# Ledger of designs, part 28: peptides against a protein of PDB entry 5ONS

Target 1, 181 residues: chain A of PDB entry 5ONS
Amino acid sequence: MFKKFDEKENVSNCIQLKTSVIKGIKNQLIEQFPGIEPWLNQIMPKKDPVKIVRCHEHIEILTVNGELLFFRQREGPFYPTLRLLHKYPFILPHQQVDKGAIKFVLSGANIMCPGLTSPGAKLYPAAVDTIVAIMAEGKQHALCVGVMKMSAEDIEKVNKGIGIENIHYLNDGLWHMKTYK

## One batch from the design tools (peptide; aimed at target 1 P89)

Design b2_p19_3_s3 (made by RFdiffusion4, then SolubleMPNN; from b2_p19_3, 7 letters changed)
Fold by OpenDDE base, seed 4:
Structure b2_p19_3_s3 (fold): chain B 181 residues (1-181), chain A 19 residues (1-19)
Amino acid sequence: as target 1 above (181 residues)
Amino acid sequence: SLQQQIEEALAQALAEQEA
């Protein structure tokens, strides 16, 4: 989603959200990520304005105090940014790729099944379309936010083709945006 | 700090891309 993304070229405008809209978004976030509920007031304090950075390709980034928290495309589901996920790693269920897959993930490539079934990988139960944090063998922080294109069970059985779609990865255009005030 | 850890993760990622 952000392989060729550039803040100067791809950001259209920024709007401050009304209280009612913020409440709706918070409810949606809790629905998508139940584990975030106890932390949401810390992540999005009531005293702080919430903004949406509107980008090309119908991408919207939710921000508070300049921090990029979540993003979505075409009013679809929200994804956490890696920067938020690094602070709150429990927001998403995890999958782990082997060392050999790291370079490809960081190039924006989708994650192939063998990279999730190898000895250095860890594949946890997850349904198709689940948003997941991609960890890597020997690494502390998530490298990527992805979406399961196959269930974990099917990844193990078929072990061929795209297992997880790469949505946002370290050092992509969104990562380089860092902050927006 | 957490920020330092993130920067270290980035540095490590960049190093791996160059290797």
Scores: peptide ipSAE 0.186, ipTM 0.768, DockQ to the pose 0.042
OpenDDE base, seeds 1, 2, 3, 5: peptide ipSAE 0.113, 0.048, 0.042, 0.040; ipTM 0.734, 0.657, 0.647, 0.650

Design b2_p19_3_s4 (made by RFdiffusion4, then SolubleMPNN; from b2_p19_3, 6 letters changed)
Fold by OpenDDE base, seed 1:
Structure b2_p19_3_s4 (fold): chain B 181 residues (1-181), chain A 19 residues (1-19)
Amino acid sequence: as target 1 above (181 residues)
Amino acid sequence: SMEAEIAEALAKALAEQEA
């Protein structure tokens, strides 16, 4: 989603959200990520304005005090940014790739099934279309936010093709954006 | 944040290994 993303070229505008809209978004976030509910008030304090950075390709980034929190495309599901996920790693279920897959993940490549079933990888139960944090052997911080293209069960059985779609990864355009005030 | 700094250091190290 952000492989060719550049803040100067791909950001269209930024709008401040009304209270009612913020409430709706918070409810959506809790529905998507139930574990976030106790933390949502410190992630999005009531006193702080919430903004949406509108980008090309129908990408929207939710921000508070310049911090990039969540993003979505075409009014689809919200994804946490890696920066938020690093503070709250429990927001997403995890999958772990082997060491050999790391370089490909960081190039924006989708995660192939063998990278999730090989030694050093860890595959946890997850349904298709689940948003997941991609971890790697020996690493403490998520390298990528992805979407299950197959269930964990099917990944293990088929063990061929794209297991997880790479949505947002370290050093992509969103990562380099860092903040937006 | 501290987490972001650590992640950036990790990203840099991994990028160097890729090159």
Scores: peptide ipSAE 0.166, ipTM 0.767, DockQ to the pose 0.040
OpenDDE base, seeds 2, 3, 4, 5: peptide ipSAE 0.067, 0.077, 0.058, 0.143; ipTM 0.687, 0.688, 0.673, 0.750

Design b2_p19_4 (made by RFdiffusion4)
Pose (drawn by RFdiffusion4):
Order: structure tokens, then sequence, then C-alpha cells
Structure b2_p19_4 (pose): chain A 181 residues (1-181), chain P 19 residues (1-19)
């Protein structure tokens, strides 16, 4: 989603949200990520203004104190930014690719099933369309936010094709936009 | 304290995922 993204060519503007809208978005975040509820007062303090950074192709980035928290396209599901996920790794279920796939996902490639079924990888049960944190064999921190395109069971069996769609990865355009200011 | 709470929440989420 952000492979060729930068602030100049992709950010149209930034709107500050009203209280009515903030509550609605928080509710959606709760529905989508149940375990995030106890942490929202910390992530989105009552005191701080909440802004949406509007981008090309109807991408929205939710910001608080200039920190990028979540993003979505159209009115689709919210995804945590990798920076927020690094602070709260439990927000998403995990999938671990083998170490050989690291170089490909850092270049924006989708995750193929061999990257999940090979030794050094760990594949956990997940239904299709689940938003997952991609972990790397031998790495402590997540490197990609993905969406299951095949269920985990199908990935084990079919073992060919895109297993996980690469949505956001370390040092993509979104990662480079450290803050909005 | 906050880091411990976040770690506990991670451990619990991982255990639930393994189940």
Amino acid sequence: as target 1 above (181 residues)
Amino acid sequence: ELEEEIQEALEKALEEQEE
C-alpha cells in the first residue's frame, strides 16, 4: 500500500476530527481489535487532538500528537502502523516467515506460502482476511502488516501462491514518514 | 510498570494464539 508513497506526492491534507467522529473511530478500533480497548486511553489520550491525514487513493492515516497510529483505504478495515505495533505487539496475531523471505518482504513482495511452510517459519491458524503481524525467524520485531489471502490451513496444503498480502513493511513510504507535522 | 503490562499482554496473546 505504501511502496511508492511519500508525503509530497501522496498527502493531500490533514483534518482535525470532532468528538463525534473520534468516538466512532475508537468504537471501530475496539470492534476490530478487541484487546486494544484497555490501551486506547494511552494511545489516544482524551487531551490530544485526533487528525486524519488524507492521502491519494482514499487512504487515511490516523494521527495523535503527530504519531501515526492506524491507516485504512476507503472505509475498509483499520491496520496498525508498524510503529504502533512495535509499541504494542499484542494488537495483532502473528505469522512468522523464514529468514530467507525477509529480503523479499522488505522490498515490498507479497508473502508466498513457501515463506511460511519452510523450516524456520512458524504458521499459526488464521482465517482468510485476518490482519496479521509478520514476524521473522530470528527477529524480535515485526517487519510487515499483512492480510491472509489464503487461510493458514490452505497455506499448509496448497503451499503455492500468495499466502499473505504485504500491506505495510519496514522502510516503506509510510515507515519513512516518521511524524506528520 | 507500563513495559511489564505490555509484556504480560503480549505473552497472554501469544498463548491464546497457540491454543

Design b2_p19_4_s1 (made by RFdiffusion4, then SolubleMPNN; from b2_p19_4, 9 letters changed)
Fold by OpenDDE base, seed 2:
Structure b2_p19_4_s1 (fold): chain B 181 residues (1-181), chain A 19 residues (1-19)
Amino acid sequence: as target 1 above (181 residues)
Amino acid sequence: ALEEEIEKAYKEALAKQEA
């Protein structure tokens, strides 16, 4: 989603949200990520304005105090940014790729099934379309946010093709944005 | 940010894939 993203070229505008809209978004976030509920007041304090940065290709980034928290495309589901996920790693279920897959993930490539079934990888139960944190063998922090294109069960059984779609990864255009006020 | 901004984004995405 952000492989060729540039803040200077791809941001259209930024709007400050009304209270009612913020409430709706918070409810949606809790529905998508139930584990975030106890932390939401810390992540999005009531006293702080919530903004949406509107970008090309129908991308929207939710921000509070300049921090990039979540993003979505075409009014689809929200994804946490890696920067938020690093602070709250429990927001998403995890999948782990082996060391050999790291370079490909960091190039924006989708995660192929063998990279999730090989030694050094860890595949956890997850349904199709689940948003997941991609971990790497030997690394503490997630390197990618992805979406299951196959269930964990099918990844194990079929073991070929795209297992997880790469949505956001370390050092992509969103990562380089850092903050937006 | 965290741990030298996540190992400087895994060493600038592995030196931008050496290319």
Scores: peptide ipSAE 0.538, ipTM 0.893, DockQ to the pose 0.034
OpenDDE base, seeds 1, 3, 4, 5: peptide ipSAE 0.506, 0.492, 0.498, 0.537; ipTM 0.872, 0.873, 0.871, 0.894

Design b2_p19_4_s2 (made by RFdiffusion4, then SolubleMPNN; from b2_p19_4, 8 letters changed)
Fold by OpenDDE base, seed 4:
Structure b2_p19_4_s2 (fold): chain B 181 residues (1-181), chain A 19 residues (1-19)
Amino acid sequence: as target 1 above (181 residues)
Amino acid sequence: SMEKEIEEALKRALAEQEA
């Protein structure tokens, strides 16, 4: 989603959200990520305005105090930014790729099934379309936010093709957009 | 800092890819 993203070229405008819209978004976030509920007031304090940065390709980035928190495309599901995920690693269920897959993940490539079933990988139960944090063998922090394109069960059985779509990864265009005020 | 730690992890990962 952000492989060719540049803040200067791809940001259209920024809007401050009304209270009713913020409430709706918070409810959506809790629905998507139930574990975030106790932390949501810390992540999005009531006293702080919430903004959406509108980008090309129908991408919207939710920000508070200049911090990029979540993003979505075409009013689809919200994804946490890696920067938020690093602070709150429990927001997403995890999948772990083997060490050999790291270079491909960091290039923005989708995660292939063998990288999730090989020694050094850890594959946890997850349904299709689940948003997941991509961890790596021997690494502490998530490398990528992805979406399951196959269930964990099917990844194990088929073990061929794209298991997880790479949505946002370390050092992509969104990562380089550190803050927006 | 967390930022430094992540940057260091990324650098190490990249170094391993080039090895």
Scores: peptide ipSAE 0.547, ipTM 0.908, DockQ to the pose 0.040
OpenDDE base, seeds 1, 2, 3, 5: peptide ipSAE 0.253, 0.227, 0.101, 0.176; ipTM 0.796, 0.783, 0.721, 0.761

Design b2_p19_4_s3 (made by RFdiffusion4, then SolubleMPNN; from b2_p19_4, 9 letters changed)
Fold by OpenDDE base, seed 3:
Structure b2_p19_4_s3 (fold): chain B 181 residues (1-181), chain A 19 residues (1-19)
Amino acid sequence: as target 1 above (181 residues)
Amino acid sequence: DLEEKIKKAYEEALKKQEA
């Protein structure tokens, strides 16, 4: 989603959200990520304005005090940014790729099944379309946010093709944006 | 900080693989 993204070229505008809209978004976030509820007042304090940064290709980024928290495309599901995920790693279920897959993930490539079934990888139960944090063998922090394109069960059985779609990865255009206020 | 730590960890990993 952000492989060719540049803040100077791909950001259109920024709007401040009304209280009613913020309430709706918070409810959506709790529905998508039930474990976030106790932390939401810390992540999005009531006294702080919430903004949407509108980008090309129908991308929207939710921000508070300049911090990039979540993003979505075409009014689809919200994804946490890696920066938020590093602070709250429990927001998403995890999958782990082997060390050999790191360079490919960091180039924006989708995660192929062998990278999830090989020694050094760890595959956990997850259904198709689940948003997941991609961890790497030997590393403490996630390097990617992805979406399951096959169930964990099918990844093990078929072990061929795209297992997880790469949505946002370390050092992509969104990562380099860092802040927006 | 945390950002620098994470970036450095993966930069070092990539250097080892490329060398």
Scores: peptide ipSAE 0.407, ipTM 0.873, DockQ to the pose 0.038
OpenDDE base, seeds 1, 2, 4, 5: peptide ipSAE 0.363, 0.358, 0.275, 0.367; ipTM 0.838, 0.848, 0.802, 0.838

Design b2_p19_4_s4 (made by RFdiffusion4, then SolubleMPNN; from b2_p19_4, 10 letters changed)
Fold by OpenDDE base, seed 4:
Structure b2_p19_4_s4 (fold): chain B 181 residues (1-181), chain A 19 residues (1-19)
Amino acid sequence: as target 1 above (181 residues)
Amino acid sequence: DLEKKIEEAYKAALAAQEA
C-alpha cells in the first residue's frame, strides 16, 4: 500500500475530527481490536484532537498529537501503523517469518507460504482476511502488517503461493512519515 | 528510545540479508 508512497506527493490534506466521529471510530477500533479497549484512552486521550490525514488512493491515516496510529483505505478496516504496533504489540495476532524472508518482506513483497512454514518461522492459527503482525526470526519488533490470504491451516497444507499480503512494512512510505502535525 | 531501537534493528536485519 505504501511502497511508492511519499508524504509530499501523496498527502492531500488533514482534517480535525468532530467528537461524534471520534466516538464512532473508537467503537470501530474496539470491534476490530478488542484487546486495545483498556488502552484506547491513553492512545487517544479525550483532551487531544484526533485528525485524519487524507492521502491519494483513498488512504486515510488517523493521528493524535502528530502520531500516526491507524490507517485505512476506502473506509475499509483499520490497520495499526507499525509505530503504534511497536508500542502495543498485542493489538494484532502474530505470524513469524524466517530469516530468509526478511529482506523480501522489507522490499514490500508478499509473504510466501514457505517463509511461514520453514524452520525459524512460526505459524499460528488464523483465518483468511485476518490482519496480522509479521514478526521476524530473531527480531523483537514487527517488521510488517499484513493480511492472511490463506488460512494458517491451508498455508501448512498447500505451502505454496502467497500466504500473507504485505500491507505496511518497515521503511516504506508510511514509516518515513514518522509524525504529522 | 523505541524508535531508535527499531531503526537499528531494521538496519541490522537489512545488513544481514545483504551480506
Scores: peptide ipSAE 0.456, ipTM 0.854, DockQ to the pose 0.041
OpenDDE base, seeds 1, 2, 3, 5: peptide ipSAE 0.437, 0.325, 0.361, 0.420; ipTM 0.855, 0.833, 0.839, 0.847

Design b2_p19_5 (made by RFdiffusion4)
Pose (drawn by RFdiffusion4):
Structure b2_p19_5 (pose): chain A 181 residues (1-181), chain P 19 residues (1-19)
Amino acid sequence: as target 1 above (181 residues)
Amino acid sequence: EEYEEAAEEQMEEIEEEWE
């Protein structure tokens, strides 16, 4: 989603949200990520203004104190930014690719099933369309936010095709936009 | 339902390790 994204060519503007809208978004975040509920007062303090950074192709980035928290396209599901996920890694279920796939996902490639079924990889049960945190064999921190395109059981069996769609990865355009200011 | 339960258990374990 952000492979060729930068602030100049992709950010149209930034709107500050009213209280009515903030509560609605928080509710959606709760529905989508149940375990995030106890942590929302910390992530989105009552005191701080909440802004949406509007981008080309109807991408929205939710910001608090200039920190990028979540993003979505159209009115689709919210995804945590990798920076927020690094602070709260439990927000998403995990999938671990083998170390050989690291170079490909850092270049924006989708995750193929061999990257999840090979030794060094760990594949956990997940239904299709689940938003997952991609972990790397031998790495402590997540490197990609992905969406299951095939269920985990299908990935084990079919073992060919895109297993996980690469949505956001370390040092993509979104990662380079450290803060909005 | 089974997939949701497995994801929920994984996220609880990760939260405990994180604390």

Design b2_p19_5_s1 (made by RFdiffusion4, then SolubleMPNN; from b2_p19_5, 11 letters changed)
Fold by OpenDDE base, seed 5:
Structure b2_p19_5_s1 (fold): chain B 181 residues (1-181), chain A 19 residues (1-19)
Amino acid sequence: as target 1 above (181 residues)
Amino acid sequence: SEYEKAQKELQEKLKEEFL
């Protein structure tokens, strides 16, 4: 989603959300990420305005105090940014790729099944379309936010093709935005 | 900001970790 994304070229505008809209978004976030509920007031304090950065290709980035928190495309589900995920690593279920997959993930490549089934990888139960944090063998921090394109079960059985779609990865265009005020 | 400072520190860690 952000392989060729550039803040200078791809951001259109930024709008401040009304209280009612913020409430709706918070409810949606809780529905998507139930584990975030106890933390949501810390992530999005009531006293702080919430903004949407509108980008090309129907991408919207939710921000508070300049911090990029979540993003979505074409009114689809919200994804946490890696920066938020690093602060709250539990908000997504995890999958772990092997060492060999790291360089490919960091180039924006989708995660192939062998990278999830090989020694060093750890594949956890997850259904298709589940948004997941991509961890790597021997590493502490998530390097990617992805979407399961196959269930964990099918990844193990088929072990061929795209297991997880790479949505947002370390050092992509969204990562390099850092903040937006 | 505190956030920016923390992110800078994390960035250095991530560079060491992945780059």
Scores: peptide ipSAE 0.560, ipTM 0.930, DockQ to the pose 0.030
OpenDDE base, seeds 1, 2, 3, 4: peptide ipSAE 0.557, 0.555, 0.549, 0.553; ipTM 0.930, 0.929, 0.928, 0.929

Design b2_p19_5_s2 (made by RFdiffusion4, then SolubleMPNN; from b2_p19_5, 11 letters changed)
Fold by OpenDDE base, seed 2:
Structure b2_p19_5_s2 (fold): chain B 181 residues (1-181), chain A 19 residues (1-19)
Amino acid sequence: as target 1 above (181 residues)
Amino acid sequence: SEAEEAQKKLREKIKEEFL
């Protein structure tokens, strides 16, 4: 989503949201990520304005106090930014790729099944379309936010093709975006 | 702020983690 994203060229505007809109978004976030509910007031304090950075290609980034928290495209599901995920690693279920897959993930490539079934990888139960945090062998922090394109079961059984779509990865255009206060 | 510094340090750590 952000492989060729450039803030200077691709950001359109930044808009402060009304209270009613914020309430709706919070409800959506809790629905998508039930585990976030106890933390949502910390992440999005009631006293702090919530803004959306509108970008080209129908991308919207939710921000509070300049922090880039979540993003979506075409008003689809929300994804946490890696920045937020690093603070709250439990927001997403995890998958772990082997060490050899790291360079490809960091180039924006989708995660192929063998990179999730190899000895250095760890594959956890997950259904198709689940948003997941991509971890890597020998690394502490997530390097990517992805979407399961196959179930974990099918990844293990079929073991070929795209297992997880790469949505947001370390050092992409979103990672390098400035804060919007 | 302290929070901003903490985040900065974390970002640097992660950057080094994935050299």
Scores: peptide ipSAE 0.530, ipTM 0.915, DockQ to the pose 0.030
OpenDDE base, seeds 1, 3, 4, 5: peptide ipSAE 0.529, 0.528, 0.522, 0.517; ipTM 0.915, 0.912, 0.910, 0.912

Design b2_p19_5_s3 (made by RFdiffusion4, then SolubleMPNN; from b2_p19_5, 13 letters changed)
Fold by OpenDDE base, seed 1:
Structure b2_p19_5_s3 (fold): chain B 181 residues (1-181), chain A 19 residues (1-19)
Amino acid sequence: as target 1 above (181 residues)
Amino acid sequence: SAAAEAQEKQRKEALEKFL
């Protein structure tokens, strides 16, 4: 999603959200990520304005005090940014790729099944379309936010093709955006 | 603020438990 993203070229505008809209978004986030509920008051304090940075390709980034928190495309599901996920790694289920897959993940490549079933990888139960944090063998912080394109069960059985779609990865355009006020 | 510090402490504790 952000392989060729550049803040200066791809941001269109920024809008401040009304309280009612913020409440709706918070409810959506809790629905998507139940584990985030105890933390939303810290992540999105009531006293702080919430903004949406509108970008090209129908990308929207939710921000508070310049911090990039979540993003979505075409009014689809919200994804946490890696920066938020690094602070709150427990808000997503995890999958772990082997060492060999790391360089490909960091180039924006989708994650192939063998990278999730090989020694050094760890595949946890997850349904198709689940948003997941992609961990890597020997790394503490998530490398990528992805979406299961196959269930964990099917990844193990088929062990061929795209297991997880790469949505946002370290050093992509969103990562380099850092903040937006 | 004290409230912010308490929240950060809670986050760190949760993080330590998770990792």
Scores: peptide ipSAE 0.314, ipTM 0.859, DockQ to the pose 0.246
OpenDDE base, seeds 2, 3, 4, 5: peptide ipSAE 0.281, 0.033, 0.259, 0.280; ipTM 0.846, 0.520, 0.835, 0.841

Design b2_p19_5_s4 (made by RFdiffusion4, then SolubleMPNN; from b2_p19_5, 11 letters changed)
Fold by OpenDDE base, seed 3:
Structure b2_p19_5_s4 (fold): chain B 181 residues (1-181), chain A 19 residues (1-19)
Amino acid sequence: as target 1 above (181 residues)
Amino acid sequence: MEYEKAQEEQKKKALEAFL
């Protein structure tokens, strides 16, 4: 989603949200990520304005106090940014790739099944279309946010093709985006 | 602007962990 993203070329505008819209978004976030509910007042304090940065290709980025929190495309599901996920790693279920897959993930490549079934990888139960945090062998923090294109069960059985789609990765255009206060 | 500098340093440190 952000492989060729450039802030100078791809950001359209920034708007401040009304209270009613913010309440709706908070409810959507709790529905998608039930574990976030106790932390939502810390992540999105009531006293602080919530803004949306609108980008090309119908991408919207939710921000508070300039921090990039969540993003979505075409009013689809919300994804946490890696910045937020590093602070709250429990927001998403995890999958772990082996060391050899790291360089490919950081180039924006989709995660192939062998990178999830090989020694050093860890594959956890997850249904197709689940948004997941991609961890790496020997590393502490997530390097990618992805979407399961196959169930964990099917990844293990078939063990070829695209297992997880790469949506947002460390060092992409979103990672380098400036703050919006 | 120490806050912005701190955020930039955190981003740099996160990347260095994967180099």
Scores: peptide ipSAE 0.307, ipTM 0.845, DockQ to the pose 0.026
OpenDDE base, seeds 1, 2, 4, 5: peptide ipSAE 0.084, 0.280, 0.055, 0.285; ipTM 0.657, 0.832, 0.616, 0.837

Design b2_p19_6 (made by RFdiffusion4)
Pose (drawn by RFdiffusion4):
Structure b2_p19_6 (pose): chain A 181 residues (1-181), chain P 19 residues (1-19)
Amino acid sequence: as target 1 above (181 residues)
Amino acid sequence: SEIEEALEELLEEQEEARE
């Protein structure tokens, strides 16, 4: 989603949200990520203004104190930014790719099933369309936010094709935009 | 510490689901 994204060519503007809208978004975040509920007062303090950074192709980035928290396209599901995920790794279920796939996902490639079924990889049950945190064999931190395109069971069996769609990866355009200011 | 406990619980739940 952000492979060729930068602030100059992709950010149109930034709107500050009203209280009515903030509550609605928080509710959607709760529905989508149940375990995030106890942490929302910390992530989105009552005191701080909440802004949406509007981007080309109907991408929205939710910001608080200039920190990028979540993003979505159209009115689709919210995804945590990798920076938020690094602070709260439990927000998403995990999938671990083998170490050989690291170089490909850091270049924006989708995750192929061999990257999940090979030794050094760990594949956990997941239904299709689940938003997952991609972990790397031998790495402590997540490197990609993905969406299951095949269920985990299908990935084990079919073992060919895109297993996980790469949505956001370390040092993509979104990662480079450390803060909005 | 609370964040680490919450992550541990998630990882245990994933291991159990895999088993």

Design b2_p19_6_s1 (made by RFdiffusion4, then SolubleMPNN; from b2_p19_6, 7 letters changed)
Fold by OpenDDE base, seed 2:
Structure b2_p19_6_s1 (fold): chain B 181 residues (1-181), chain A 19 residues (1-19)
Amino acid sequence: as target 1 above (181 residues)
Amino acid sequence: SSIEKALAELLAEQEAAAA
């Protein structure tokens, strides 16, 4: 989603959200990520305005005090930014790729099944379309936010093709955006 | 931050390996 993303070229505008819209978004976030509920007031304090940064390709980024929190495309599901995920690692279920897969993930490549089933990888139960945090063998912080294109069960059984779609990865255009006020 | 440092190291390691 952000492989060729550049803040200067791909951001269109920024709008401040009304209170009612913010409440709706908060409820949606809790539905998508139930574990975030106790932390949501800390992540999105009532006293702080919530903004949407509108980007090309129908991408929207939810921000508070310039911090990039979540993003979505075409009003689809919200994804946490890696920066938020690093602060709150439990927001997403995890999958772990082996050492050999790291360089490909960091190039923006989708994650192939063998990288999730090989020694050094850890594959946890997850249904198709589940948004997941991609961890790297021997590393502490997620390097990618992805979407399951196969269930964990099917990844193990088939062990061929794209297991997880790479949505947002370390050092992509969104990562480099850092803040937006 | 420690997080930023760790991530930078991850990137550096992979870039060096790919070169």
Scores: peptide ipSAE 0.252, ipTM 0.780, DockQ to the pose 0.036
OpenDDE base, seeds 1, 3, 4, 5: peptide ipSAE 0.242, 0.224, 0.044, 0.047; ipTM 0.777, 0.766, 0.665, 0.686

Design b2_p19_6_s2 (made by RFdiffusion4, then SolubleMPNN; from b2_p19_6, 8 letters changed)
Fold by OpenDDE base, seed 4:
Parts: C-alpha cells; sequence; structure tokens
Structure b2_p19_6_s2 (fold): chain B 181 residues (1-181), chain A 19 residues (1-19)
C-alpha cells in the first residue's frame, strides 16, 4: 500500500473530524481491536483533535497531535501504523517469519508460506483476512502489518503461495512519514 | 509494565491456541 508512497506527492489534504465522527471511529477500533479499549483514552485523548490525512488511492491516515495512528483504504478496515504498533505491540495478533524472509518483507514483498513454516518462523492460528503483526526471529519490533491471505491451517498444509499480504512495512513511505500536523 | 503485561497475555493466548 505504501511501497511508492511519498508524503509530498501522495497526500491530498487533511481534515479535522467532528466529535461524533471520532466517537464512531473509536467504536470501530474497539470492534476491530478489542484489546485496545483500555488504551484509547491514552492514544486518542478526548481533548486532542483527531485529523484524517487524505492520500491518493483513497488512503486515509488517522492522526492525533501529528502522530500517525491508524490508516485505511476506501473506508475498509483500520490498520495500526507500525509506529503505533511498536508502542502497543499487542494491538494485533502476531505471526513470525524466519530470518531469511526479513529482507523480502522489508522490500514490501508479500510473505510466502515457506517463510511462515520454516525453522525460525512461528505460525499461530488465524483466519483469512485477519490483520496481523509480522514479527521476525530475533527481532523485537514488528517488521510489517499484514493481512492473512490464507488461514494458518492452509499455510501449513499447502505451504506455497502468498500466505500474508504485506500492507505496511518498516521504512516504507508511511514509516518515513513520521508526523503530520 | 502494563503494556508488557498486555503483550504477554496476547502471546500466551496465541501459544495456547497453537498447542
Amino acid sequence: as target 1 above (181 residues)
Amino acid sequence: SSIEQALQQLLQQQEEAAA
């Protein structure tokens, strides 16, 4: 989603959200990420305005005090930014790739099944379309935010093809967009 | 920390589900 993303070229505008819209978004976030509920007042304090940075390809980035928190495309599901996920690593269920897959993930490549089934990888039960944090053997912070394109069961059984779609990865265009006010 | 506790809870749940 952000492989060729550049703030200067791909951001269209920024809007400040009304309180009612913010409430709706918070409810959506809790629905998607139940574990985030106790933390939302900290992540999105009531006193702080919430903004949406509108980007090309119908990408929207939710921001508070310039901090990029979540993003979505075409009003689909929200994804946490890696920066938020690094602060709150429990927001997403984890999947772990082997060391050999790291360079490919950081190039924006989708995660292939062997990278999730090989020694050093750890594959946890997850249904198709689950948004997951991609971890790596020996690394503390998530390398990318992805979406399960196969169930964990099918990844293990079939063990070829795209297991997880790479949505947002470390050092992509969104990552380099550290803040937006 | 509270964040670390939340993370450990998640990881524990995942490990239990994978067992």
Scores: peptide ipSAE 0.646, ipTM 0.947, DockQ to the pose 0.979
OpenDDE base, seeds 1, 2, 3, 5: peptide ipSAE 0.036, 0.027, 0.637, 0.644; ipTM 0.634, 0.507, 0.945, 0.946

Design b2_p19_6_s3 (made by RFdiffusion4, then SolubleMPNN; from b2_p19_6, 7 letters changed)
Fold by OpenDDE base, seed 4:
Parts: structure tokens; C-alpha cells; sequence
Structure b2_p19_6_s3 (fold): chain B 181 residues (1-181), chain A 19 residues (1-19)
């Protein structure tokens, strides 16, 4: 989603959200990520305005005090930014790729099934369309936010093709955006 | 920290589900 993203060229505008809209978004975030509920007031303090940075390709980034928190495309599900995920690593269920897959993930490549079933990888139960944090052996912080394109069960059985779609990865265009006010 | 505890809880749940 952000492989060729550049703040200077791909950001259209920024709007401040109404209180009612913010409440709706918070409810959606809790529905998507139940474990975030005790932390949401810390992540999005009531006293602070919430803004949406509107980008090309129908991408929207949710921000508070310039911090990039979540993003979505075409009003679909919200994804946490890697910067938020690094602060709150429990927001997403984890999947772990082997060491050999790291360089490909960091180039924006989708995660192929063998990278999730090989020695050093750890594959946990997850349904299709589940948003996941992509970890790697020997690494503490998530490399990528992805979406399961196959269930964990099917990844193990078929073990061929795209297992997880790479949505947002370290050092992509969103990562380098860092802040926006 | 409480963040670390929340993470460990998630990881424990995932390990249990995978067993």
C-alpha cells in the first residue's frame, strides 16, 4: 500500500473530526482490536483532537497530536501503523517468518507460504482476512503489518503461493512520514 | 510493564491455540 508512497506527492488534505465521528471510530477500533480497549484513552486522549490525513488511492491516516496511529483504504478495516504497533505490540496477533524471508518482507514483497512453514518460522491459527503483525526470529519489533490471504490451516496444507499480503512494512513511505500536523 | 504483560498474555494464548 505504501511501497511508492511519498508524503509530498500523495497527501491531499487533512481534516479534523467531529466528536461523534471520533466516537464511532473508537468503537470500530475496539471491535477490530478488543485488546486495545484499556489503552485507547492513552492512545487517543479525550482532550486531543483527532485528524484524518487524506491521501491518494482512497487512503486515510488517523492522527492524534501529529502521531500516525491507524490507516485504512476505501473505508475498509483500520490497520495500526508500525510505529503504534511497536509501542503496543499486542494490538495484532503475531505470525513469524524465518530469517530468509526478512529481506523480502522489507522490500514490500508478500509473504509466501514456505516462509511461514520453514524452520525458524512460527505459524499460529488465523482465519483469512485477519490483520496480523509479521515478526521474525531474532527480532523484537514487527517488520510488517499484513493480511492473511490464506488461513493458517491452508498455509500448512497447501504451502504454496501468497500466505500473507504485505500492507505496511519498515522503511516504506508511511514509516518515513513519521509525523503529520 | 503492563504493556509487556499484555504482550506475554497474547503470546501465551497463541501458543496454547497452536498446541
Amino acid sequence: as target 1 above (181 residues)
Amino acid sequence: SSIEEALQKLLAEQEAAAA
Scores: peptide ipSAE 0.654, ipTM 0.947, DockQ to the pose 0.978
OpenDDE base, seeds 1, 2, 3, 5: peptide ipSAE 0.649, 0.653, 0.647, 0.645; ipTM 0.944, 0.947, 0.945, 0.944

